# Designs tried in a protein design run: peptides against a protein of PDB entry 6RGO. Part 263

Target 1, 392 residues: chain A of PDB entry 6RGO
Amino acid sequence: MALKLLGFNQDATCFSVISSNKGVTIYNCDPFGKCFELEKSTSNDEELDFLVEMLFSTSLIAVVDKTIGASKRKKLKIVNTKRKATICELTFPHEIMDVIMNRKIICVVLKSDQIFVYDISCMKLLRTIDVRGEKLKSTSKFRNSEAVGDIGVRVSLSTDNNSILCYSSYSKSDKENAPLNDIVVFDALKCIQINVLPAVHQSNIVCIACSPDGMLMATASEKGTIIRVFKTIDTENDEPILVNEFRRGSRPSRISEMKFNHDNTLLACVGESDTIHIFALPVTTTEADANEDDTLQQSSHSLSSSINGLQYISKGLANRFGKIIVSKIPTQSQQRHVAYIKIPENAKYRIGFPKDTTNTIHICGEDGNYLVYSIPRNEVGPCTLVKSNTFD

## One batch from the design tools (peptide; made by RFdiffusion4, then SolubleMPNN)

Design b2_p21_8_s1 (from b2_p21_8, 11 letters changed)
Fold by OpenDDE base, seed 2:
Structure b2_p21_8_s1 (fold): chain B 392 residues (1-392), chain A 21 residues (1-21)
Amino acid sequence: as target 1 above (392 residues)
Amino acid sequence: SEEEKIKELNELLEELEKLLK
């Protein structure tokens, strides 16, 4: 059977899959089993395409049927899985590309580079963000983006109540071909732009992850060789703070997903490569919890001393010729993974971090494997398989 | 109705608040 992964929910307690024979199935991770099934509306052997976003472990799901007809691709259904009933349906002017939600907000990304922000409690529209319109206000030329494939606006939303929305935006370059390489940080509740990170990569951003608390953001470009981690809100001298620069690999490979763990100590990435990479983040010790083990402080001090070499992407290096010199952070300051998981080259995988176990990662594959791995604490190496289940 | 929709959404958000405690 062809499986297509939709991904994990916000706390990795559930994951969603499309089965060609059954439609959409939601699995619970622990205890492992089917918790919901949405039957396909069509008897046709057409390739099923859906967006499904689940609100944690609740009976609330957002569903977009992308399988048949341009009209369905513009409709978002909010469904109560316990009642098996549609609560409401929203219709958009353009095809829905992505849906993301948290405790307060649902964001709908359209093919028009628009982001619709809703209050989930009433489905009231709070804001329409026009990423393309913002570009047009800054740059005189309409790009007909219709022809340039898989490059659209990317979004990530914090899973907390702060509802920090990070999205890719077009650079202010007068080039007809301005990349989606800026990041905007947006308070989705207050509908206020908090920060703008200009030219965080040289090419389009294809993957963004926000931390659960919204304080950190990870970015990857089409090259997928470098992952950058920034502070979302905090700035130094009105400049973005680069916290980490990670090297996934030397060869270009698309990153499809990144996730932070719940305490912001780990960042995982997955994509077209045979390897899930897990990176360690420096623990920002706030002074208060100074009581526990000295042993982790030595590793953080060695990391912090290497971070002092992370040159700020200073706006001051905007040379007179409008080239934002993305400061070539010396390749020597690029951190490698601390852990990895080998996956089949031909199977797409999705990742999630459970809340209760900061050193555990959940993964699921289009090969029908749901796997739980333990992440090594004190060594650089492979993750250990703890649990495995199969699904169809 | 719109009121029934809001009521049902709030019941599901109360379910979430119980799961996150």
Scores: peptide ipSAE 0.540, ipTM 0.947, DockQ to the pose 0.785
Fold by OpenDDE base, seed 1:
Structure b2_p21_8_s1 (fold): chain B 392 residues (1-392), chain A 21 residues (1-21)
Amino acid sequence: as target 1 above (392 residues)
Amino acid sequence: SEEEKIKELNELLEELEKLLK
């Protein structure tokens, strides 16, 4: 059967899939099994397409039927899975491209490059963000957006109560072809722009991950060779703080998903390559816990010596030629993965980090595999398979 | 009704608060 992965929920306790014959199925990870099914409303042999966002392990889901007809693709249903009932339906002026949620908000991304921010407790609209802005409305020859189906506004949301929304934005170039290579950091509760990270890549940003606490953000471009990690809120001399630059590989390959673990010590990425990469983030020791464990200092010294190469991004080269404002970390200081998982070629996988086990990763594939891996500590190497389940 | 919707959403958010403790 053709399976299509929708992904894990925020804490990787559940994942969602589309089955061509059944519709949407939600699986529980532990104990492994089906917890919800959304039956196919149509007997037609049409390819099923859905967006499903689940609020952690609760009975609250957001559903968009993208299968048939422009009218359904503009409708968001909020569903109680225990009652099998629609709580409410929202209709949008344009096709829904993405839906993300946390404990406080739902964000809906439209094909028009608009982000609608809702209070989840009442489904009240808090903000409409127009990423194209007012200036692009006049000169929008609607480029035939049919051929560019892959380039749109990308979003990520913190899973905490702070509700930090990171989204890709168009660079302030007077060119009709401004890339989506800026990042905006937005307080989704207060509806305030907190920060703008200009030209974080040379090409369009295709993947964004926000940390659970909203303090870090990872970005990848269409090339998918370099992943950059920034602070979201903190700035140094009004400039963005680049925390890490990771090299996924030398060959271009699209990254489809990135996630931080719950303690911000790991960043995983998956995409079109045969490899899930896991990167270690330097633990920012907050000064407070420095008192007790004198013994762990010896092993941290080897990692700290590589971090001192963070060259200050000097203000000077904001010049006319669309140059990356982010000073390239020297290729020698680009950190590689600390761990990896080999996956079948051409199988799409999704990733999730469970809350309770910071060195464990959940993955699921369109091949019908749900896999739990242990991430090696203190060594560079393959992850160890701990649990395997199959689904159809 | 709008009140019934808000009530049901709040019941589900209370379920979340119990899961996160």
Scores: peptide ipSAE 0.549, ipTM 0.949, DockQ to the pose 0.786
Fold by OpenDDE base, seed 5:
Structure b2_p21_8_s1 (fold): chain B 392 residues (1-392), chain A 21 residues (1-21)
Amino acid sequence: as target 1 above (392 residues)
Amino acid sequence: SEEEKIKELNELLEELEKLLK
């Protein structure tokens, strides 16, 4: 039967799927098993489409019925899975494209390039972010072309209490076809813009990941060949701090999802390619713990790879062909993966990092496989399969 | 009611706080 993956929750303790027969099913990862099912309300042979966002492993989920022909595409339901009851329903002026949640907030992304930020404790609207801005409202014909694919505002939210929201924004080019290649960093609790990273890619950003603590963000463009990791808040000389530039591959391939592990030491990416890539991040030593005198001589040969602070000076030389973001990072300094997982060709997979095991990754596929891999520490190579389960 | 909604949301947030300890 056709499965559609919805994804993992914030800590990879659960994942959700759409089954054509059953509707939405949520699985627990350990112990592996079905923990919730939302039965399809319709007997129609319509292709089921849903958004489901979980609040960790709690009984709270956000649900959008995106099934074709449904007037429900503009409705967000907050559901208690234990009670099988709707707590509340929100209706939006436009189709819901994405829903993200943490401990404090829900963000709802609309097809209108608006982000609605809610306080989860009361479902009060804190902010409406209009990514198009007021000036573009007059001339931007709604991209009514169903055929202009998955190019919309992308969002990611920190899973901590800081509630750092990263979203893609339109570049300041007066062109009707301005790319979504800027990143805005937003404090979703205080409702303030913290930072703007201009032109982080040459084309539209199609994937963003925020670290759990909100201190890092990863970005990928439509090309999906390069992943850039930036600091979210910190700037150097009013310029964005590029921490890493990773090369996923030489061939264009869409990245559908990226995730940081819990301690910001790993970044994983998945998409249309036969390979999940895992990259190592430099451990950002917070200067704060320098004071405790504890003489533990553990001769960890931390390879002090000289963190050449790659100042990402976004001197977009506006050559005649537009702002070419010249990566000042030589192609030779682009880091490769440290680990990988091979997946079936054309299989859609989702990824998640559990909190308790920083060197473990959870993956699930539309092929009905839930897989747990161990990530190698000491060598560049394949991940080792530790556990496997199947779902339907 | 709005009060019942807020109560139920708070109960679920308390469930989260127990899971994160």
Scores: peptide ipSAE 0.553, ipTM 0.950, DockQ to the pose 0.783
Fold by OpenDDE base, seed 3:
Structure b2_p21_8_s1 (fold): chain B 392 residues (1-392), chain A 21 residues (1-21)
Amino acid sequence: as target 1 above (392 residues)
Amino acid sequence: SEEEKIKELNELLEELEKLLK
């Protein structure tokens, strides 16, 4: 059967899939089993396409039917899974490209490069973000949707109550073909822009992940060779906004998803490659003034990965417009994965981090495998398979 | 109604608050 993965929920307690025969199915991870099914409305052998976003382990889902007709692709249904009933329906002027949610908000990304931000408690519109801005409304060159590589606006949302929204934006270059290589950091509750990170990659950003607390953001370009991790907020301290640069590989490969674990110690990525990569993040030791003398000789084998390669972004090259120059970390100082999972080359996978086990990763494949892996702590190597289940 | 929608959304958010404790 052809399966299409929709992904894990925010805490990796559930995942959703499209089955060509059944429609949308949601699975619980533990105990493993079906928790919800959306039956096909049509007996036609049409290729099913849906967006489904679940609010943690609750009975609230957001659903977009993308299967049939341009009108359905513009409708968001909020559904109660216990009742199998639509709570409300929202209609948009353009096709829905993505839907993300947390405890407070729903963000809806349109093909028009607009982001609609809603309060989940009442479905009231808080903000419309036009990523093209007012000046670019005149360039009515909608990228014709026929180009297979539809580079649209990418978004990620913090899973906490802070509701930090990170999205890709067009660079302020006067070129008609400005890349989506800027990042905007946005407080989605207050509807305030917090930060703008210009030119974080040379090409369009195709994947973004926000940390659960909204303090970190990871980005990958079309090349998918380098992942960059940034602080979302400028700290008053002269600390670099660019915290890490990871090398996934030397060969170009699209990254489809990235996730932080719940304590911001790990970043995982998956995509078109045969390998899920897991990277270790430096623990930002807040130097709390622990004056207490306790002599615990923790032999911190600090993997002092020589962070010395974060060349000081010399404050001096603030170009005339206060542009933060994201200095490229030298290729030699780029960190590799600390752990990996091998996956079938032809199977798309999704990833999720469970809340209670920071060294565990959940993965699911279009091959019908749900897999739980343990991440090694003290060695660079493969993850260990802990649990395996199959779904149809 | 709009009131029924808000009520049902709040019931689901209360379910979330119970799951996160």
Scores: peptide ipSAE 0.541, ipTM 0.947, DockQ to the pose 0.788

Design b2_p21_8_s2 (from b2_p21_8, 10 letters changed)
Fold by OpenDDE base, seed 3:
Structure b2_p21_8_s2 (fold): chain B 392 residues (1-392), chain A 21 residues (1-21)
Amino acid sequence: as target 1 above (392 residues)
Amino acid sequence: SEEEKIKELKELLEELEELLK
């Protein structure tokens, strides 16, 4: 059967799949089993396409039927899975490209490069973000190019209550073909822009991940060779906003998904390659007052390779929007993965980090495999398979 | 109704608060 993966929920307790024969199925990870099925409404052999976002392990899902006709692709249904009932339906002016949610917020991304931000508790619209801005409304060249690939606004939302929204934006270059290579950091609750990171990559950003606490953001471009990790908030300290640069590989390969673990110690990425890569993040030791004496010389050889090489050349003239010069980390100082998982080359995978086990990763494949891996702590190497299940 | 929708959304968010304890 053709399976299409929708992904894990926020805490990797459930994952969603489209089965060509059945429709949408949601699986529990532990105990492994089906928890919900949304039957296909049509007897037609049409390729099923859905967006499904689940609110953690709750009975609340957001559903977009993308299978049939341009009208359904503009409708978001909020569904109670226990009742099998639609709570409400929202209709948008354009096709829905993505839906993300947390405990407070639903964000709906449209093909028009608009982001609609809703309060989940009442489905009230809080903000409409127009990523093209008012000036670009005159360039009525909608990329009606059906053939211009999957380059749209990318979003990620923190899973906490802070509701930090990171999204890709067009560079301020007067070029008609400005890349989506800026990042905007947005407080989705207060509806304020927190930060703008200009030109974080040379090409369009195709993947973004926000940390659960909203303090970190990871980005990847169309090349998918380098992953950059940024602080979302400017600290008052002269600390570099770019905290890490990871090398996934030398060959270009699209990254489809990235996830932080719940303690911000790991970043995983998956995509078109035969390998899930897991990177270690430096623990930002907040200097809590080291008053008390206890001499436990745990010689943790922190592989703090002194990335002293992030000389922020703060060249002088602070125009009001500080030119964040993303200093290219020298290719030699780019960190590699600390762990990896080999996956079939032809199978799409999704990734999730469970809350309670920071060194465990959940993965699921369009090959019908649900796999749990243990991540090695003290060595660079393959992850160990702990559990496997199959689904159809 | 709008009131029924808000009530049902609230019940589901209460379910979330129970799961996160």
Scores: peptide ipSAE 0.531, ipTM 0.945, DockQ to the pose 0.789
Fold by OpenDDE base, seed 1:
Structure b2_p21_8_s2 (fold): chain B 392 residues (1-392), chain A 21 residues (1-21)
Amino acid sequence: as target 1 above (392 residues)
Amino acid sequence: SEEEKIKELKELLEELEELLK
């Protein structure tokens, strides 16, 4: 059967898939098994398309049926899976492109480059963010949004209570073809813009990941060769802080998903390549735990010496000549993966990090494999397969 | 009703708070 992956929930306790014959199926990871099925709304042999976002392992899901008709693609259903009942339905002016959720907030991304921010406790609209801004209202050339099929606003939300929303925004360049290469950091609860990271890539941003605590953000462009990790809130001299620059590869390849683990020590990425890459983040020792174990200092020194080369991305060179000189961290300071997983070519995979095991990664494929891998410690190498299950 | 919706959403958020303890 044709499977389409919807992804893992926030803590990788469940994942969702579309089965061509059944509709949406939600699997529990441990113990492995079906926990919910959403039946097809249509008897037709049409290609099923859905968005499903889960609230962790709760019975709350957000569902968008994208299968048929422009009207259904504009409807968000909030469903109680235990009751098999719709709690509420929201209708939007444009097609829903993405839905993200945490403990406090639901964000709905529209094809119009609008983000609707809701309080989950009452489904009250807190904010509408227009990413195109007021400047594009004057140019009557609505670019036919048809031709730009794969380029839209990307979002990520922290899984904590702080509810830090990171989204891609259009560069302020007076060019009618401004890339989506800026990042806005937004407090989704207070509805305040916290930070703006200008021109974090030379091309459109296609993937964003926020850390669980909202303190870090990873970004990848259409090239998918370089991943950048920034602080979200903290700035030095009003400039964005680049924490890491990772090299996924030398060949262009789209990154479809990135995730941090729950302690911000690892960043995983997956996409069109035959390889899931896992990168190590430097542990920011908060000054408090500096008292006890002298023995761990020796391994940290080798990582710390590579960090001192991170040049700040100074605002000052965003001047008139349109050459966004992203100060290229010298190619020598670009960290490679510390671990990897080989996946079948052309198989789409999704990734998740479980909360309780920071060195474990969950993956699932459109090939019907659910796999649990152990991430090697203190060595660069392949991950070890710990558990495997199949689904249909 | 809007009150029933808010009640059911609160029950599900209480379920989340229990799972996160």
Scores: peptide ipSAE 0.541, ipTM 0.948, DockQ to the pose 0.788
Fold by OpenDDE base, seed 2:
Structure b2_p21_8_s2 (fold): chain B 392 residues (1-392), chain A 21 residues (1-21)
Amino acid sequence: as target 1 above (392 residues)
Amino acid sequence: SEEEKIKELKELLEELEELLK
């Protein structure tokens, strides 16, 4: 059977899949089992295509049927899985490309490079963000949307109550083909732009992850060789703060998903490569927890001693033309993964971090495997398989 | 109705608040 992965929910307690025979199935991770099925609306052997976003482990899902007809691809259904009923349906002017949600907000990304921000409690529209409209004010020519169908606006939303929305935007280059290589940080509740990170990559951004608390973001370009981690809100001298540069690999390979763990200590990435990479982030010691036992300081010091060589070269080379090229951390100071998982080269995988176990990662594959791995703490190496389940 | 929709969304958000405690 052809499986298509939709991904994990916000806390990795559930994941969703499309089965060519059954429709959409949502699985609970622990205890492992089916918790919801959305049957096919059509008996046709057509390839099923859906967007499904679940609100944590609740009975609320957002569903877009992309299988048949341009009209269905413009409809968002909010469904109560317990009642098996549609609560409401929203219709958009353009095809829905992505749907993300948290505790407060639903964001709907359109093929028009528009982001519609809704209050989840009433489905009231709070804001329409027109990512092209900002560009069109600077550049007269519509990019014909017929350009290579896979480069669109990317979004990520914090899973907390702050509702920090990170999205890719077009650089202010006079080139007709300006890349989607800027990041905008947006308060989705207040509907205010907080920050703009210009030219964070040389090519289009294809993957963004926001941390659960909204304080960090990770970005990857079409090359997928370098992952950059930035502060979302904080700036230094009105310049973006680059926290980390990670090297995934030397060969170009698309990154499809990135996730932070719940304490912002780990960043995982997955994509077209045979390897899930896990990177360690520097622990920001908040001054408040300095009162507990001296024994934990020794383990943090060993990682911090290698990090102390990363001088924050916050030297934004403000090139003479006002382009803040985020200073490339010297290739020698680029951190590598601390852990990895080998996956089948031809199977797409999705990743999630559970809340309760910061050193555990959930993964699921289009090969029908749901796998739980333990991440090594004190060594660079492979993750250890802890649990495995299969789904169809 | 719009009121029934808001009520049902509120019930699901209360379910979320219970799961997050």
Scores: peptide ipSAE 0.537, ipTM 0.947, DockQ to the pose 0.787
Fold by OpenDDE base, seed 4:
Structure b2_p21_8_s2 (fold): chain B 392 residues (1-392), chain A 21 residues (1-21)
Amino acid sequence: as target 1 above (392 residues)
Amino acid sequence: SEEEKIKELKELLEELEELLK
């Protein structure tokens, strides 16, 4: 059967899939099983395409039927799964590309590069963000959006109550084809722009992850070789704070999804490669317990393995003033993964981090596998499979 | 109605608050 993965919910307690024969199915992760099914509305052999966003493990879902006709692709249904009833339907001027939600808001991303922000409690529109309108004000010509199929505005939303929205925006470069390589950080509740990170990659941003608390964001470009982690709100001298720069690989490969774990200690990425990579983030030790004097002389044997690899001075980030922000992280200090999972080369996978187990990752594949892995703490290596289930 | 919609959305948000405790 052809399966298409929609992804995990915010806390990885559920995941959603499209089955060619059944329509949309939502699975509970533990205990593993079907919790909801949305039947196919049409008997036609048309390839099913849906967006489904679930509000944690609640009975609230947002659904977009993308299967048939330009009109359906513009409609968002809010559905009570327990009642099997539509609560409300919203119609947009353009095709819906993405839907994300948290405890307070729903964000709807359109093919027009518009983001509609709603209060979930009443479905009132709080803000329309026009990413193209900002581009036009910056003299950058419209890319004819018809030809570049898969490059649009990317969004990620914090899962907390702060509702930090990170989205890709067009660089103010005088080039006709300005890339989507800026990040805007937006308070979605207050409807205020908090920060702008200019030129975080050289090419379009294709993947963004916001941390659950909204304090960190991860970005990847079309190359998918480097992942950058930034602070969202905090700045140093009005400049963006780069926390980490990770190397996924040497070969270009698209990253489709990234996620932080619940405590911001891990970042996972998945995409077109045969490998899920998991990176460790520096734990900001709160200085509070600095009192215990335990003089563990961890001999920092700086294995200065002088790999005289070419100092490719990473052409640093263009700052707001056209200055190259030299990444404070030398290219030699690019951290590799601390853990990995091998996946089938031809199967798309999605990832989720459960709230209660910071060293566990949930993954699901278009191959019909739902897998739970344990992440090693003390060594660099493969994750250990803990649980496996199959779905159709 | 708009009132019924808001009522049902509130009931689902209360369900969320119970799940997050």
Scores: peptide ipSAE 0.539, ipTM 0.947, DockQ to the pose 0.789

